# Ledger of designs, part 207: peptides against a protein of PDB entry 1IK9

Target 1, 211 residues: chain A of PDB entry 1IK9
Amino acid sequence: MERKISRIHLVSEPSITHFLQVSWEKTLESGFVITLTDGHSAWTGTVSESEISQEADDMAMEKGKYVGELRKALLSGAGPADVYTFNFSKESCYFFFEKNLKDVSFRLGSFNLEKVENPAEVIRELICYCLDTIAENQAKNEHLQKENERLLRDWNDVQGRFEKCVSAKEALETDLYKRFILVLNEKKTKIRSLHNKLLNAAQEREKDIKQ
Target 2, 207 residues: chain A of PDB entry 1IK9 as posed
Amino acid sequence: MERKISRIHLVSEPSITHFLQVSWEKTLESGFVITLTDGHSAWTGTVSESEISQEADDMAMEKGKYVGELRKALLSADVYTFNFSKESAYFFFEKNLKDVSFRLGSFNLEKVENPAEVIRELIAYALDTIAENQAKNEHLQKENERLLRDWNDVQGRFEKAVSAKEALETDLYKRFILVLNEKKTKIRSLHNKLLNAAQEREKDIKQ
Target 3, 195 residues: chain B of PDB entry 1IK9 as posed
Amino acid sequence: MERKISRIHLVSEPSITHFLQVSWEKTLESGFVITLTDGHSAWTGTVSESEISQEADDMAMEKGKYVGELRKALLSVYTFNFSKESAYFFFEKNLKDVSFRLGSFNLEKVENPAEVIRELIAYALDTIAENQAKNEHLQKENERLLRDWNDVQGRFEKAVSAKEALETDLYKRFILVLNEKKTKIRSLHNKLLNA

## One batch from the design tools (peptide; made by RFdiffusion4, then SolubleMPNN)

Design b2_p24_5_s3 (from b2_p24_5, 15 letters changed)
Fold by OpenDDE base, seed 2:
Structure b2_p24_5_s3 (fold): chain B 211 residues (1-211), chain C 211 residues (1-211), chain A 24 residues (1-24)
Amino acid sequence: as target 1 above (211 residues)
Amino acid sequence: as target 1 above (211 residues)
Amino acid sequence: SLLEEMKKELEELQEEGKKLEEEE
């Protein structure tokens, strides 16, 4: 089961923050349980997949698009306060909400809720869910923080080894080149010396033949 | 201001989860505001720095150690359920808690609370704080996750470059040595050839002189 | 690169070596 709690303001009670809990299985499209509370009273209703389909048909909206609008209205919390208007009558237990666009407002959905006999239990459970969610998110954050610190250390270690490898490659190239030139120059000098000795020996032989 | 909400069970109402909110400035030692709620009623009390000091003196405990025990009792939530026992009388509004050790139980602290006239407002504010904390922790989690993914990519990139650098260094060393040996062998062969020519020329000259 | 310069000097030294063999 998935759950989302959001703050909403009712048109009838704009000074009192209400909390809207939505609970569903896998997808909101399959239906959901909605709970409204003001911290003193609670109201609950069940919305079926058939009711969602019927509301989509009544709106002449494609079901997937309609569910997308429901998700934005019911799960996103108060987006920028002015996009969705929530209405609830405590007398009729009728809940409805409208999407306000620039040039058009339209009813997005309506639900009949029932007043909960023991609202304190619903409120306690809601607070428990919030505290559990905080604890889970804190544990995830601590884990991710430790992983990030590990990855940063590992990155610094590899970066330092990489820089040493680059420097060692350049140093190796330079050292090998210097050694190569030294040995080649020695061999070149020896070849030149031997050629000069051969030329001198040939010239002396030509002189000895010419007497 | 810092705040912590924890679940507690009262000895008088073990079947009903209560919530203990503690609010303080910088350090718990400077005093705190305690709020108890069952999701229907709320009770609040202020604990001063002088009261904390007096309770530490009454316990013959060093103040820093006493504050450390208060922090464990009031801020850690229900640790393993059996270490701290919470008591509250709704009639007297007297709250006290005990630390249960293996061989000894002792009163750790006691507070007079006042019943809140509008508990719904306190409960709404408590839920708001929980929702805000969830949103902040989710945003931190998403940020840390994105950083983790970035650091992992950066690590893989540097690791791949490092491996290429190592391989390139080894390949360079091998290629340079092979080329060096080839050129050295050519020069060595030339030197040997020139030496042989010089030896032959000297032998021919010795023959011509004997001749 | 230093490697390309080394390769070029090696080739030049090989060609100079061949010319010295063609000249005897």
Scores: peptide ipSAE 0.031, ipTM 0.818, DockQ to the pose 0.032; fails the geometry check
Fold by OpenDDE base, seed 1:
Structure b2_p24_5_s3 (fold): chain B 211 residues (1-211), chain C 211 residues (1-211), chain A 24 residues (1-24)
Amino acid sequence: as target 1 above (211 residues)
Amino acid sequence: as target 1 above (211 residues)
Amino acid sequence: SLLEEMKKELEELQEEGKKLEEEE
């Protein structure tokens, strides 16, 4: 089961932050449980897949698009853009929300909720879920931080080895070149010396033949 | 101001999870505000630096050690090891906690709390703080994850460059040695040829002189 | 690169070696 808790503001009680919990299995399309609380009272309702399909049909909206709008309205919290307006009557236990666009406002969905007899239990469970989520996210963050520190050390080590390899390659090329030139020049000098000795010997022989 | 919320179980109400909020400035030693809630009622008290010092003195414990025990008791939540036992009377608004060791149990601290007139506001603010903490931790987690993925890519890139550098160095050394040996052998052959020609010319001249 | 220079000098030295073989 997946769960999301968001803060919302009701048009009827704009000064009191309410919390909207949505719980679902795998996809919001398969239905969900909605819980509203003000920290004193709680209200819960179940929305079925058939109700979601019916609301999509009533709106003449494709089901996937409608579920996408439900997800934005109910799971993102009312961001500061007030794109979604939430309404709830404590008397009728009727919850509805509207999407506000530049030139048109329309009802996106409506739910009948029931007042929870023991709201303290719902509130405690909600706080427990928040604390569990904090603990899980903290553990994940500590793990990722340690992994990032490891990866950074490993990157610096390989980078340092790479720079040493480049420098060692350049030094090797330079050393090999110097040694090669030295040996070649010695051999060239020896060849030239031997060639000159041959030329001199040939010239001396030609002089000895010419007497 | 720093804040920690923990779940605790009261000896008087072991079936009902309570939440203990501690709020402090920089260090717990400078004093703190304690808030207890069961999701319906809330109780708050302020503990001064002087009270912390007095409790440490009454226990004949060094202040830093005592503050260390307070931190473990009040900020870690009652972990499954039940090292700390929490007691609260709704009638007297008296909160106290004990440290349970193998051979000794002792009262670690005690606080007079006051019942909050509007517990719903305290509960809403507590839930808001939890949701804010979740959002901050999620944003940090996403940042660390993206950084981790970047560092891993950068590590793989440098590792691949390093391996190519090593292979290129070895290939270069091998190629240079092969070419050097080839040229050196050609020059050695030429030197040997010229030396043999010189020896032959000298032998012919010695024959011509004897002739 | 130093490698390309070394390759070029090696080739020039091989050609000089061949010329010295054609000259005898």
Scores: peptide ipSAE 0.037, ipTM 0.818, DockQ to the pose 0.031; fails the geometry check
Fold by OpenDDE base, seed 3:
Structure b2_p24_5_s3 (fold): chain B 211 residues (1-211), chain C 211 residues (1-211), chain A 24 residues (1-24)
Amino acid sequence: as target 1 above (211 residues)
Amino acid sequence: as target 1 above (211 residues)
Amino acid sequence: SLLEEMKKELEELQEEGKKLEEEE
């Protein structure tokens, strides 16, 4: 089961933050349970897949698009754009919400809720869920932080090895070149010396033949 | 201001989860506000630095150690070890808690609370704080996740460059060595050839002189 | 690059070696 709690403001009670809890299985399209609370009273209703389908049909809206609007309205909280307006009558227990656009405001959905007999239990469970979510998120945060620290250490280690490899390659190239040139110059000098000795010996022999 | 909410169980009402909110400035030692709620009623008390000091003195406990015990009792929730037991009288509004060890149970602290006139406001604010904390922790987790993904990319990039550097160094060493040996051997062969020609020329000249 | 200079110097040394063989 998935759950989302959001803060909403009712048109009738704009000074009192209400909390809208939505609970569903896998997809919001398959139905959900909605719970409204003001921190004193609570109201709950169950919305079936058939009700969602009927509301989509009544709106002449494609079901996937309608569920997308439900998700934005019910799970996001009223974002700062006041695009979604919430209404609730404590007398009739009728909950409805509207989407407000520049040129059109339309009712997006409506539900009959029932007053919970023991609102304190619902409120306690809601707080428990919040505390559990905080603990889970903290544990994930600590895990990600430790992984971040590990990755940074590993990066620094490879970076240091890379810099050493670059320097070692440059040093090797320079050393090999210097040694190579030295040895080759020695061999060139020796070849030239031997060649000159051969030329001199040939010239001396030619002089000895000419008496 | 710092805040912590924990779940506790009262000895008098073990089936009803209570929530203990503690709020303080910088350090718990400087005093704190304690709020207890059952999701219907709320009770609040202010604890001063002088009261904390007096409780530590009454216990003959060093203040830092006492504050350390308060932090464990009031901020950790009752962990699974039942080391801290909580008591509250709704009639007297007297709250006290004990530390339970194998051989000794002792009262760690006591506070007079006052019943909140508007518990719904306290409960709403508590839920708001939980929702804010969830949102903040989610944002931190998303940030850490993005940073971890960045660090992993950076690590892979450096690792790939390092591997290329190692391979390039080995290839360079091998190529330079092979080329050096080839040229060196050619020059050695030429030196030997020239030396043999000189020896032959000298022997021929010695024959011509004897002749 | 230093490698290119080494290659060039190696080629020049090989050519000079061949000329010395042809003059003999």
Scores: peptide ipSAE 0.040, ipTM 0.817, DockQ to the pose 0.034; fails the geometry check
Fold by OpenDDE base, seed 4:
Formats: structure tokens, C-alpha cells, sequence
Structure b2_p24_5_s3 (fold): chain B 211 residues (1-211), chain C 211 residues (1-211), chain A 24 residues (1-24)
């Protein structure tokens, strides 16, 4: 089961933060349980897949697009843009929400809720879920931090080895090149010397033939 | 201001989870505000640095060690080991907690609380803090995840560049070596040929002199 | 390593070069 808790403001009670919990299995499209609380009272309703489909049809909206709007309204919390307005009557237990566009507001959905008999239990469970989520997220953060520190060490080790390898190879190439040039120059000098000796010997022999 | 919320079980009400909020500035040693809630009622008390010092003295415990025990009791939550037992009387508003050791349990501290007039406000604020903490931790998780993915890419890029550089240098060394060997062998062959010609010329001259 | 072989072959070449100069 997936769950999201968000802060909302009700048009009827703008001075007090309400909390909207939505719980579902796999996808919001398959239906969900909505719970509203003000920290004293709680109200719950179940929304079926058939009700979601009916609301989409009533809006002449494609079901997937409608569910996408539901997800934004009910799961995103009050984003910085008051794109969604929430209304609840404690008397009728009627909950409805609207999407506010520039020139048009329209009702996105409506649900009948029931007042929870023991709101303290719902509130305690909600706080427990928040604390569990905090603990899970903290453990994940600590893991990611340690992994990040490991990756940074591994990178530095590879980089240091690479730089040492590059420097060692460059030094070796330079040494080899110097040695090869020296040997080649020695061999060139020897060839020149031997050629000169051959020329001299040939000239002497030509002198000896000329008596 | 720092804050920690933990789940606790009261000896008087073991079937319902209570929440213990502790709020302090910089260090718990400087004093703190304790808030207890069951999701319906809330109780608050302020504990001063002088009260902490007095409790440490009454226990004949060093203040820093005592504050360390307070931190474990009040901030760690109910760890898996029920090392700390919490007691609260709703009638007297007297809160006390004990450390349970193998053979000895002792009272670690006690506080007089006052019932909050509007518990819903305290509960809403507590839920808000939990939701804010979740959002902050999620943002940190997403950041750390992206950084981890970046570091992994950077490592792969450096590794790939290193392997290419090594291979390119090895190929260059091999090519240079082959070229140098070819040139050296040519020069060696030329030197040997010239030496043989010199030896032959000398032998012919010696024959001409003996003639 | 190829480089150690190169060093060795270069040293051998230098020694052969010196011997050819001493025979001269």
C-alpha cells in the first residue's frame, strides 16, 4: 500500500492547516482511501475505481488524464501555486476540490466522507507513518552519503594511479627516445668513419697502381 | 532550535502510542521543552539548565554523563531495547522516566507538565514538522542520488580515458620500437658491410706488397 | 616488458658498437 500525506487549506477554515492522507494500492486509478484531519477530528472516505471512472466521464476527460489531475491535487500537497482549492463541510461531510486555471475554475472531484469515531487513533497512526518515513529516509541518506564518500575515494585513487602511470610512461618514452638518438648518432658516425677509411684505401691503391 | 519527536509507551497506557517531542537550543544541557501527546491531548513542560543540573546532582552523576543519558532516553525514541521506561500521570501531570539495567532500575528524571489548552494546534504543528522533515530529507536524498550518479559517470569517464591513453601509448611505444629496431639493424648491417670491405681491401694490399 | 627488452637491446647495441671501436 502506498500513502501520501499533504498539508491543505480548506476554504471554510483557512486559518488552520488540515492534513490530507491518501492511501492506495499500486495506482491511484484502482481507487483510494482519503483521510482528512485537523489534529482533533478525522474524516475518511473510500473512493472506488468505478467512482474515479464516473468522475472522469462526467468531466468528459480521459481516465488517465483525470487520474493525473487527481494525483497532482491529492498527492502533491499544496504546491506554491494554489492551483487546487479544497472544500469540506463538517456538517455534510462533503469534500470537493477544484482546479483553478487563469480564467476558469472547475470541480475536479467530490467525495462523501464519514467522521472517524476515534480520531486519536488515526492521528497517532499518521504520526507513526511520518516518523517511520523520516527514519527510512534518514537511513537512505546515511547510506547514500557513505556511498558518495566511497565513490569519491575510488575516483581519487584511480586518478592518482592514472597520473602516476602517465608520468612514468612519459619519462620512459623520453628516456628511450634519448637513448635511441644517441645510438643512432654513434652508428651514423661509425658509418661515416668507415666510409672515409674505404675512400682513403681506394685512393692509396690507385696511387700504387700508377709506377 | 533543534527538535526530536519519538514514539514512547507509557506504563499507564501501553496499548496506545504516545509521542514525545523534545525541543532545545544548541544543546540539551541548556534546557529543553518537552511535549507529550496521545493524538488527542497534549502536555508541555519546560526544563531549565538548573533543573538538569539539580537532577544530575541528586543522582550523584556528572552533568555531561547525565545529559548523555537524557539524550538517549528522550531523543533516541524507544530503541529496540526497552532500556527506558516512561511514566505519566494525567491527573498529576507528573512525567518521569527510568533507566532499566539488568539488576537495577533507577529514576533518571522527572518533570511536571501542564495540559495544553488547544492540543489540536500542537498536534498540527507536530505533523507539519514531520512533513517538513520528510520533504527536506527527500530533497537531500535526491541530491545525494544525483551526485552519486555524477560521481559514477565521472569515474567511468576517467577510467575509459585512462584505458584509451594506456592503449595509445602502448601502441606508440610498439611502433617506435619497431622503427628503431629496423633502423638500427640497417645501420648494423651497413657497418658490418663496410668493415668487411675494409678487411678485404687490406688483404688485397698485403697481397700486392708481397707480390 | 617491451620497454625492458628495448633497454636490453639498446645496451647490447651500445656494447657491440664499443667492441667495433676497440677492434679498430
Amino acid sequence: as target 1 above (211 residues)
Amino acid sequence: as target 1 above (211 residues)
Amino acid sequence: SLLEEMKKELEELQEEGKKLEEEE
Scores: peptide ipSAE 0.029, ipTM 0.816, DockQ to the pose 0.032

Design b2_p24_5_s4 (from b2_p24_5, 13 letters changed)
Fold by OpenDDE base, seed 5:
Structure b2_p24_5_s4 (fold): chain B 211 residues (1-211), chain C 211 residues (1-211), chain A 24 residues (1-24)
Amino acid sequence: as target 1 above (211 residues)
Amino acid sequence: as target 1 above (211 residues)
Amino acid sequence: SKLEEMEKLLKELEEEGKELEEEK
């Protein structure tokens, strides 16, 4: 089961932060349980897939698009842009929310809620879920941090090996070139010396033929 | 200001999860505010540095050690080992907690709390803090995840460059040695040819002198 | 590259070796 808690402000009680919990199985489209609380009282309603479909039809909106709007409204919290406004009547237990656009405001959905007999249990469970989520996220953070440190070490090790390889390649190229030139110059000198000896021998032979 | 919320179980109400909030400035030793709630009622007390010092003295415990025990009891939650037991009387507003060791149980501390007039405000603020902490931890997780992905890319890039460097070094070494050997062999052959020509010229000269 | 310079030097040494054979 998936769950999201968000803080909302009711138009009727703008000074009192309310909490909206939505719980669902796999997809919000298949239905969800909505819980509203002010930290003292709680109200819960179940929204079925058929109710979601009916609301989409009543709005003349494609179901997937409607569910997408529900996700934004109910699961994202009121973003800082006040794009969604929430209303709740404690007397009627009627909850509705609107989408506010620059030029158009429209009702996105409405639900009947029921007052919870033991709101303290709902509130305790909500706090427990928050604490569990914090603990899970902390454990994930610690794991990611350790992996980050590992990856950084591994990167430094490879970088150091790479730099050594580059330096070794340059050193090899330089050393081989120097050795090659030295040996070639020695052989060139020896060839020149042998040519000179051959020329001298030929000149001496021409002198001996000329007595 | 630092804050920690933990879940605890009271000996008097073992079926009802309570929440213990501790808030302090910089160090727990300098004093803290303790808040207890069951999701319906809330109780708060302020513990001063002098009270902490007095409790340490009454226990004949070094202050730093005592504060260390307070941190474990009040900030870690009841670990799964039931090492800490919590008691609260709603009538007297007296809160105390014990450390349970195999052979010894002792009272670690006791505080007088006061019933909060508007527990809903305390509960709402507590839930808000939990939701803020979740959001902060999620943002940190997303950041760490992106950094890990970056580091992994950087590692792969350096690793690929390193492998290319190794291969290029080996290829260079092999090519240079092959070319060097070829040229040296050519020069060696030329030297041998010149020596043979010199020997033949000397033999012909010896024939001409004997003639 | 130093390799290309070595190849050039090798070629120059081969050419100088041929010139010394054409000069006899």
Scores: peptide ipSAE 0.029, ipTM 0.818, DockQ to the pose 0.035; fails the geometry check
Fold by OpenDDE base, seed 1:
Structure b2_p24_5_s4 (fold): chain B 211 residues (1-211), chain C 211 residues (1-211), chain A 24 residues (1-24)
Amino acid sequence: as target 1 above (211 residues)
Amino acid sequence: as target 1 above (211 residues)
Amino acid sequence: SKLEEMEKLLKELEEEGKELEEEK
């Protein structure tokens, strides 16, 4: 089961932050449980897949698009853009929300909720879920931080080895070149010396033949 | 101001999870505000630095050690080890907690709380703080995850460059040695050929002189 | 690169080696 808790503001009670919990299985399309609380009272309702399909049909909206709008409205919290307006009557236990566009406002969904007899239990469970989520996210953050520190150390180590390898390659090339030139020059000098000795010997022989 | 919310179980109400909020400035030693809630009622008290010092003195405990015990008791939540036992009377608004060791149990601290007139506001603010903390931790988690992925890519890139550098160094060394040996052998052969020609020319000249 | 320079020097030394064979 997946769960999302968001803060919302009701048109009827704009000064009191309310909390909207949505719980669902795998996809919001398969239905969900909605819980509203003001920290004193709580209200819960179940929305079925058939109700979601009916609302999509009534709106003449493709089901996937409608579910996408429900997800934005109910799971994102009312961001500062006030794109979604939430309404709830404590008397009728009727919850509805509207999407506000530049030139058109329309009702996106409507739910009948029931007042919870023991709201304290719902509120405690909601706080427990928040604390569990904080603990899980903290543990994940500590893990990722340690992994980042490890990866950074490993990167610096390989980078340092790479730079040493580049420098060592350049040094090797320079050393091999110097040694090669030295040996070749020695051999070239020896060849020239031997060639000059041969020329001198041939000239001396030609002089000895010419007497 | 720093804040920690923990779940605790009261000896008087072990079936009902309570939440203990502690709020402090920089260090717990400078004093703190304690808030207890069961999701319906809330109780708050302020503990001064002087009260903390007095409790440490009454226990004949060094202040830093005592503050360390307070931190473990009040900020860690009652972990499954039941090292700390929490007691609260709704009638007297008296909160106290004990440290349970193998051979000794002792009262670690005691606070007079006051019942909050509007507990719903305290509960809403507590839930808001939890949701804000979740959002902050999620944003941090996403950032760390993206950084991890970047660092891993960068590590793999440098590792691949390093391996190529090592292979290129070995190939360069091998190629240079092969070429060097080839040229040296050619020059050695030429030196030997010239030396043999010189020896032959000298032998012919010695024959011509004897002739 | 120094490798290209070494290859060039190797070629020049091979050519000088041939010239010294054609010169007898």
Scores: peptide ipSAE 0.029, ipTM 0.819, DockQ to the pose 0.033; fails the geometry check
Fold by OpenDDE base, seed 3:
Order: C-alpha cells, then structure tokens, then sequence
Structure b2_p24_5_s4 (fold): chain B 211 residues (1-211), chain C 211 residues (1-211), chain A 24 residues (1-24)
C-alpha cells in the first residue's frame, strides 16, 4: 500500500490547515482511501475504480488524464499556484475539489466522507506514519552520505595514481631519449674513427706501391 | 530552534501511543519545551536550565551526564530496550520518567505540564513539522543521489584515463626498447665489419713488406 | 615529439652509415 499526506486549505476554513491523506494499492486508478483531518476531527471515504471511471466519463475526460489530475490535486498538496481548491462541508460530509485555470474553473471530483468515531486513533496513526517516513529517509540519507564519502575517496585515489602515471610516462620518455642519444653518438664516433683509419691505411698502401 | 518528536508509551496507557515533542535552542542543557499528545489532548511544559541543574544536583549526577541521559530518554523515543519508562497523570498533569537498569530503577526527571486549550493547533503544527521534515529530507536525498551519480561519472572518466595512461606507458617503453636494440645491433655490426677490414689491411701490408 | 626526434636521428644515423659504405 502506498500513502501520501498533504496539507490543504479548505475554502470554508482557510485559516485552519487540514491534512489530506490518500492511500492506494499500486495505482491511484484502482481506487483509494481518502482521509481528511483538522487535528481534532477526521473524515474518511473510500473511492472505487468505478467511481473514478464514472467521474472521468461525466467530465468527458480520458481516464489516464483524469487520474493524472487527481494525482496532482490529491498528492501534491495545494502548491503555491492555487490551481486546486478544496471544499468540505462538515455538516454533509461532502468533499469536492476544483481545478482553477485562467478562463475556466471546473469541479474535478467529489466524495462523500464519513466522520471517524475515534479521530485520535487516525491522527496517531498519521503521526506514526510521518515519524516512520522520517526515520526511513534519514537512514537513506546516511547511506547516501557514506556512499558519497566512499566515491570521493576512490576518486581521489585514482586521480592521484593517474597524475603519478602521467609524470612517470614523461620521465620515462625523457630518460630513454637521453640514454638513446648518448649511446648512438658514442657508436657514431667509433664508426667515424674506424673509417678514418681505413682511409689512412689505404693511402699509405698507395704510397708504398708508387718507388 | 531544534525539535524532536518521538513515540512513547505511558505506563498508565500502554495501548495508546503518545507523542513527545521536545524543542530547544542550541543545547538541551539550556532548557527545553516539552509537549505530550495522544492525538486528542495535548499538554505542554517549559523546563528551564535551572530546573535541569537542580534535577542533576538532586540526583547527585554530573550535569553533562544528566543531560546525556535526558537526551537519550526524551529524544530517542523509547527504544526496544525499555530502558526508559514514562508516566503521566492526566489529573495532576504530572509527567515523570525512569531509567530502568537490571539492578536499579530510578526517576530521571519530572515535569508539571499544562493542558493545552487548543490541542488541535498543537497537533496540526506537529504534523506540519513532520511534513516539512519529510520534504527537507527528500530534497537532501535527491541532492546526495545526484552528487553520487556525478562522482561515479567522474570516477569512471579518471579510471578510463588512468588505464589509457598505463597502457600508453607500457607501449612506449616496449617500442623505445625495440627500436633501441635494433639500432644498437646495427651499429655493433658495422663496428665489427670496419674492425675486420682494418685487420685484413694490416695483414696485407705485412705480407707486402715481407715480400 | 621526442619519439619523432629519435626517429629522425635514427634515420640520419642509418643514412650516414650507408654513405660511409658507398665511399672504397
């Protein structure tokens, strides 16, 4: 089961923050349970897949688009754009919400809720869920932080090894070049010396033949 | 201001989860506000630094150690070890808690609370704080996740460059060595050839002189 | 590069070595 709690403001009670809990299985399209509370009273209703389908049909809206609007309205909380407005009558237990655009405001959905007999239990469970979610998110945060620290250490290690490898390659190239030049120049000098000795010996022999 | 909400169980009402909110400035030692709620009623008390000091003195406990015990009792929730037990009288509004060890149970602290006139406001604010904390923790987790993904990419980039550097160094060493050996051997062969020609010329000249 | 300079020097040494054989 998935759950989302959001803060909403009712048109009738704009000074009192209400909490809208939505609970569903896998997809919101398959139906959900809605719970409204003001921190003293609570109201709950069950919305079936058939009701969602009927509301979509009544609106002449494609079901996937309608469910997308429900998700934005019911799970996002009223974002700062006041695009979604919420109405609730404590007398009739009738809950409805509207989407407000520049040129059009329309009712997006409506539900009959029932007053919960023991609102304290619902409120306690809601707080428990919030505390559990905080603990889970903290544990994930600590895990991600430890992984971040590990990745940073691993990056620094490889970076240091890479810099050493670059320097070692440059040093090797320089050393090998210097050694190679020295040896080649030595051998070149020896070849020239031997060649000159051969030329001199040939010239001496030619002089000895000429007496 | 710092705040912590924990779940506790009262000895008098073990089936009903209570919530203990503690709020303080910088350090718990400087005093705190304690709020207890059952999701219907709420009770609040202010604890001063002088009261904390007096309780520590009455216990003959060092203040830092006492504050450490308060932090464990009031901020951890009753962990699974039942080391801390909580008592509250709704009639007297007297709250006290004990530390239970194998051989000793002792009262750790006591506070007089006052019943809140508008518990719904306290409960709404508590839920708001939980929802804000969830949102903040989610944002931190998303940030850490993005940072981890960045660090992983950076690590992979440096690792790939390092591997290429290692391979390039080995290839350079091998190539330079092979070329050096080839040239060196060629020059050695040339030196030997020239030396043999000199020896032959000397032998021929010695024959011509004997001749 | 130093490698290119080494290759150039190697080639020059090979050419001088051949000239010394053709000059006898």
Amino acid sequence: as target 1 above (211 residues)
Amino acid sequence: as target 1 above (211 residues)
Amino acid sequence: SKLEEMEKLLKELEEEGKELEEEK
Scores: peptide ipSAE 0.028, ipTM 0.818, DockQ to the pose 0.036; fails the geometry check
Fold by OpenDDE base, seed 2:
Structure b2_p24_5_s4 (fold): chain B 211 residues (1-211), chain C 211 residues (1-211), chain A 24 residues (1-24)
Amino acid sequence: as target 1 above (211 residues)
Amino acid sequence: as target 1 above (211 residues)
Amino acid sequence: SKLEEMEKLLKELEEEGKELEEEK
């Protein structure tokens, strides 16, 4: 089961923050349980897949698009405060909400809720869910922080080894080149010396033949 | 201001989860505000630095150690359920808690609370704090996750470059040595050939002189 | 690159070595 709690303001009670809990299985499209509370009273209703389909039909909206609008209205929390208007009558237990666009407002959905007999239990459970969610998110954050610190150390280690490898490659290339030139010059000098000795020996032989 | 909310069970109402909110400035030692709620009623009390000091003296405990015990009792949530026992009388508004050790239980602290006239407002504010904390922790989690993914990519990139650098260094060394050996052998062969020509020329000259 | 410079020097040394053989 998935759950989302959001803050909403009712048109009838704009000074009192209400909390809207939506609970569903896998997808919002399959239906959901909605709970409204003001921290003293609670109201709950069940919305079926058939009701979602009927509301989509009544709106002449494609079901997937309608569910997308429901998700934005019911799960996003108070987005920028002015896009969705929430209405609830404590007398009729009728909940409805409107999407306010620049040039048009339209009813997005309506639900009949029932007043909960023991609102304290619903409120305690809601607070428990919030505390559990905080604990889970804190544990995830601590884990991710430790992983990030590990990855940063590992990156610094590899970066340092890479820089050493680059420097070692350049040093090796320079050293090998210097050694190569020295040995080649020595061999070139020996070849030149031997050629000169051969030329001198040939010239002396030509002199010895000419007497 | 720092705040911690924890679940506790009262000895008088073990079937009903209560919530203990502690709020303080910088350090718990400077005093704190304690709020207890069952999701219907709320009770609040202020604990001063002087009261904390007095309780430490009454316990014959060093203040820093006493504050350390308060932090474990009041801020850790229900640790393993059996270390701290919480007691509250709704009639007297007297709250006290005991630390249960293997061989000894002792009162760790006691507070007079006052019943809140509008518990719904306290409960709404508590839920708001939980929702804000969830949102902040989610934003931190998303940020850390993105950083983790970035660091992993950066690590893979540097690792790949490092491996290429190692391979390129080994290839360079091998290639330079091969080329060096080839050229040295060529020059060595030329030197040997020139020496042989010089030896032959000297032998021919010795023959011509004997001749 | 230093490798390219080494290759160039190697070629120049090979050519000088051939010229010294063509000059007898």
Scores: peptide ipSAE 0.028, ipTM 0.818, DockQ to the pose 0.034; fails the geometry check

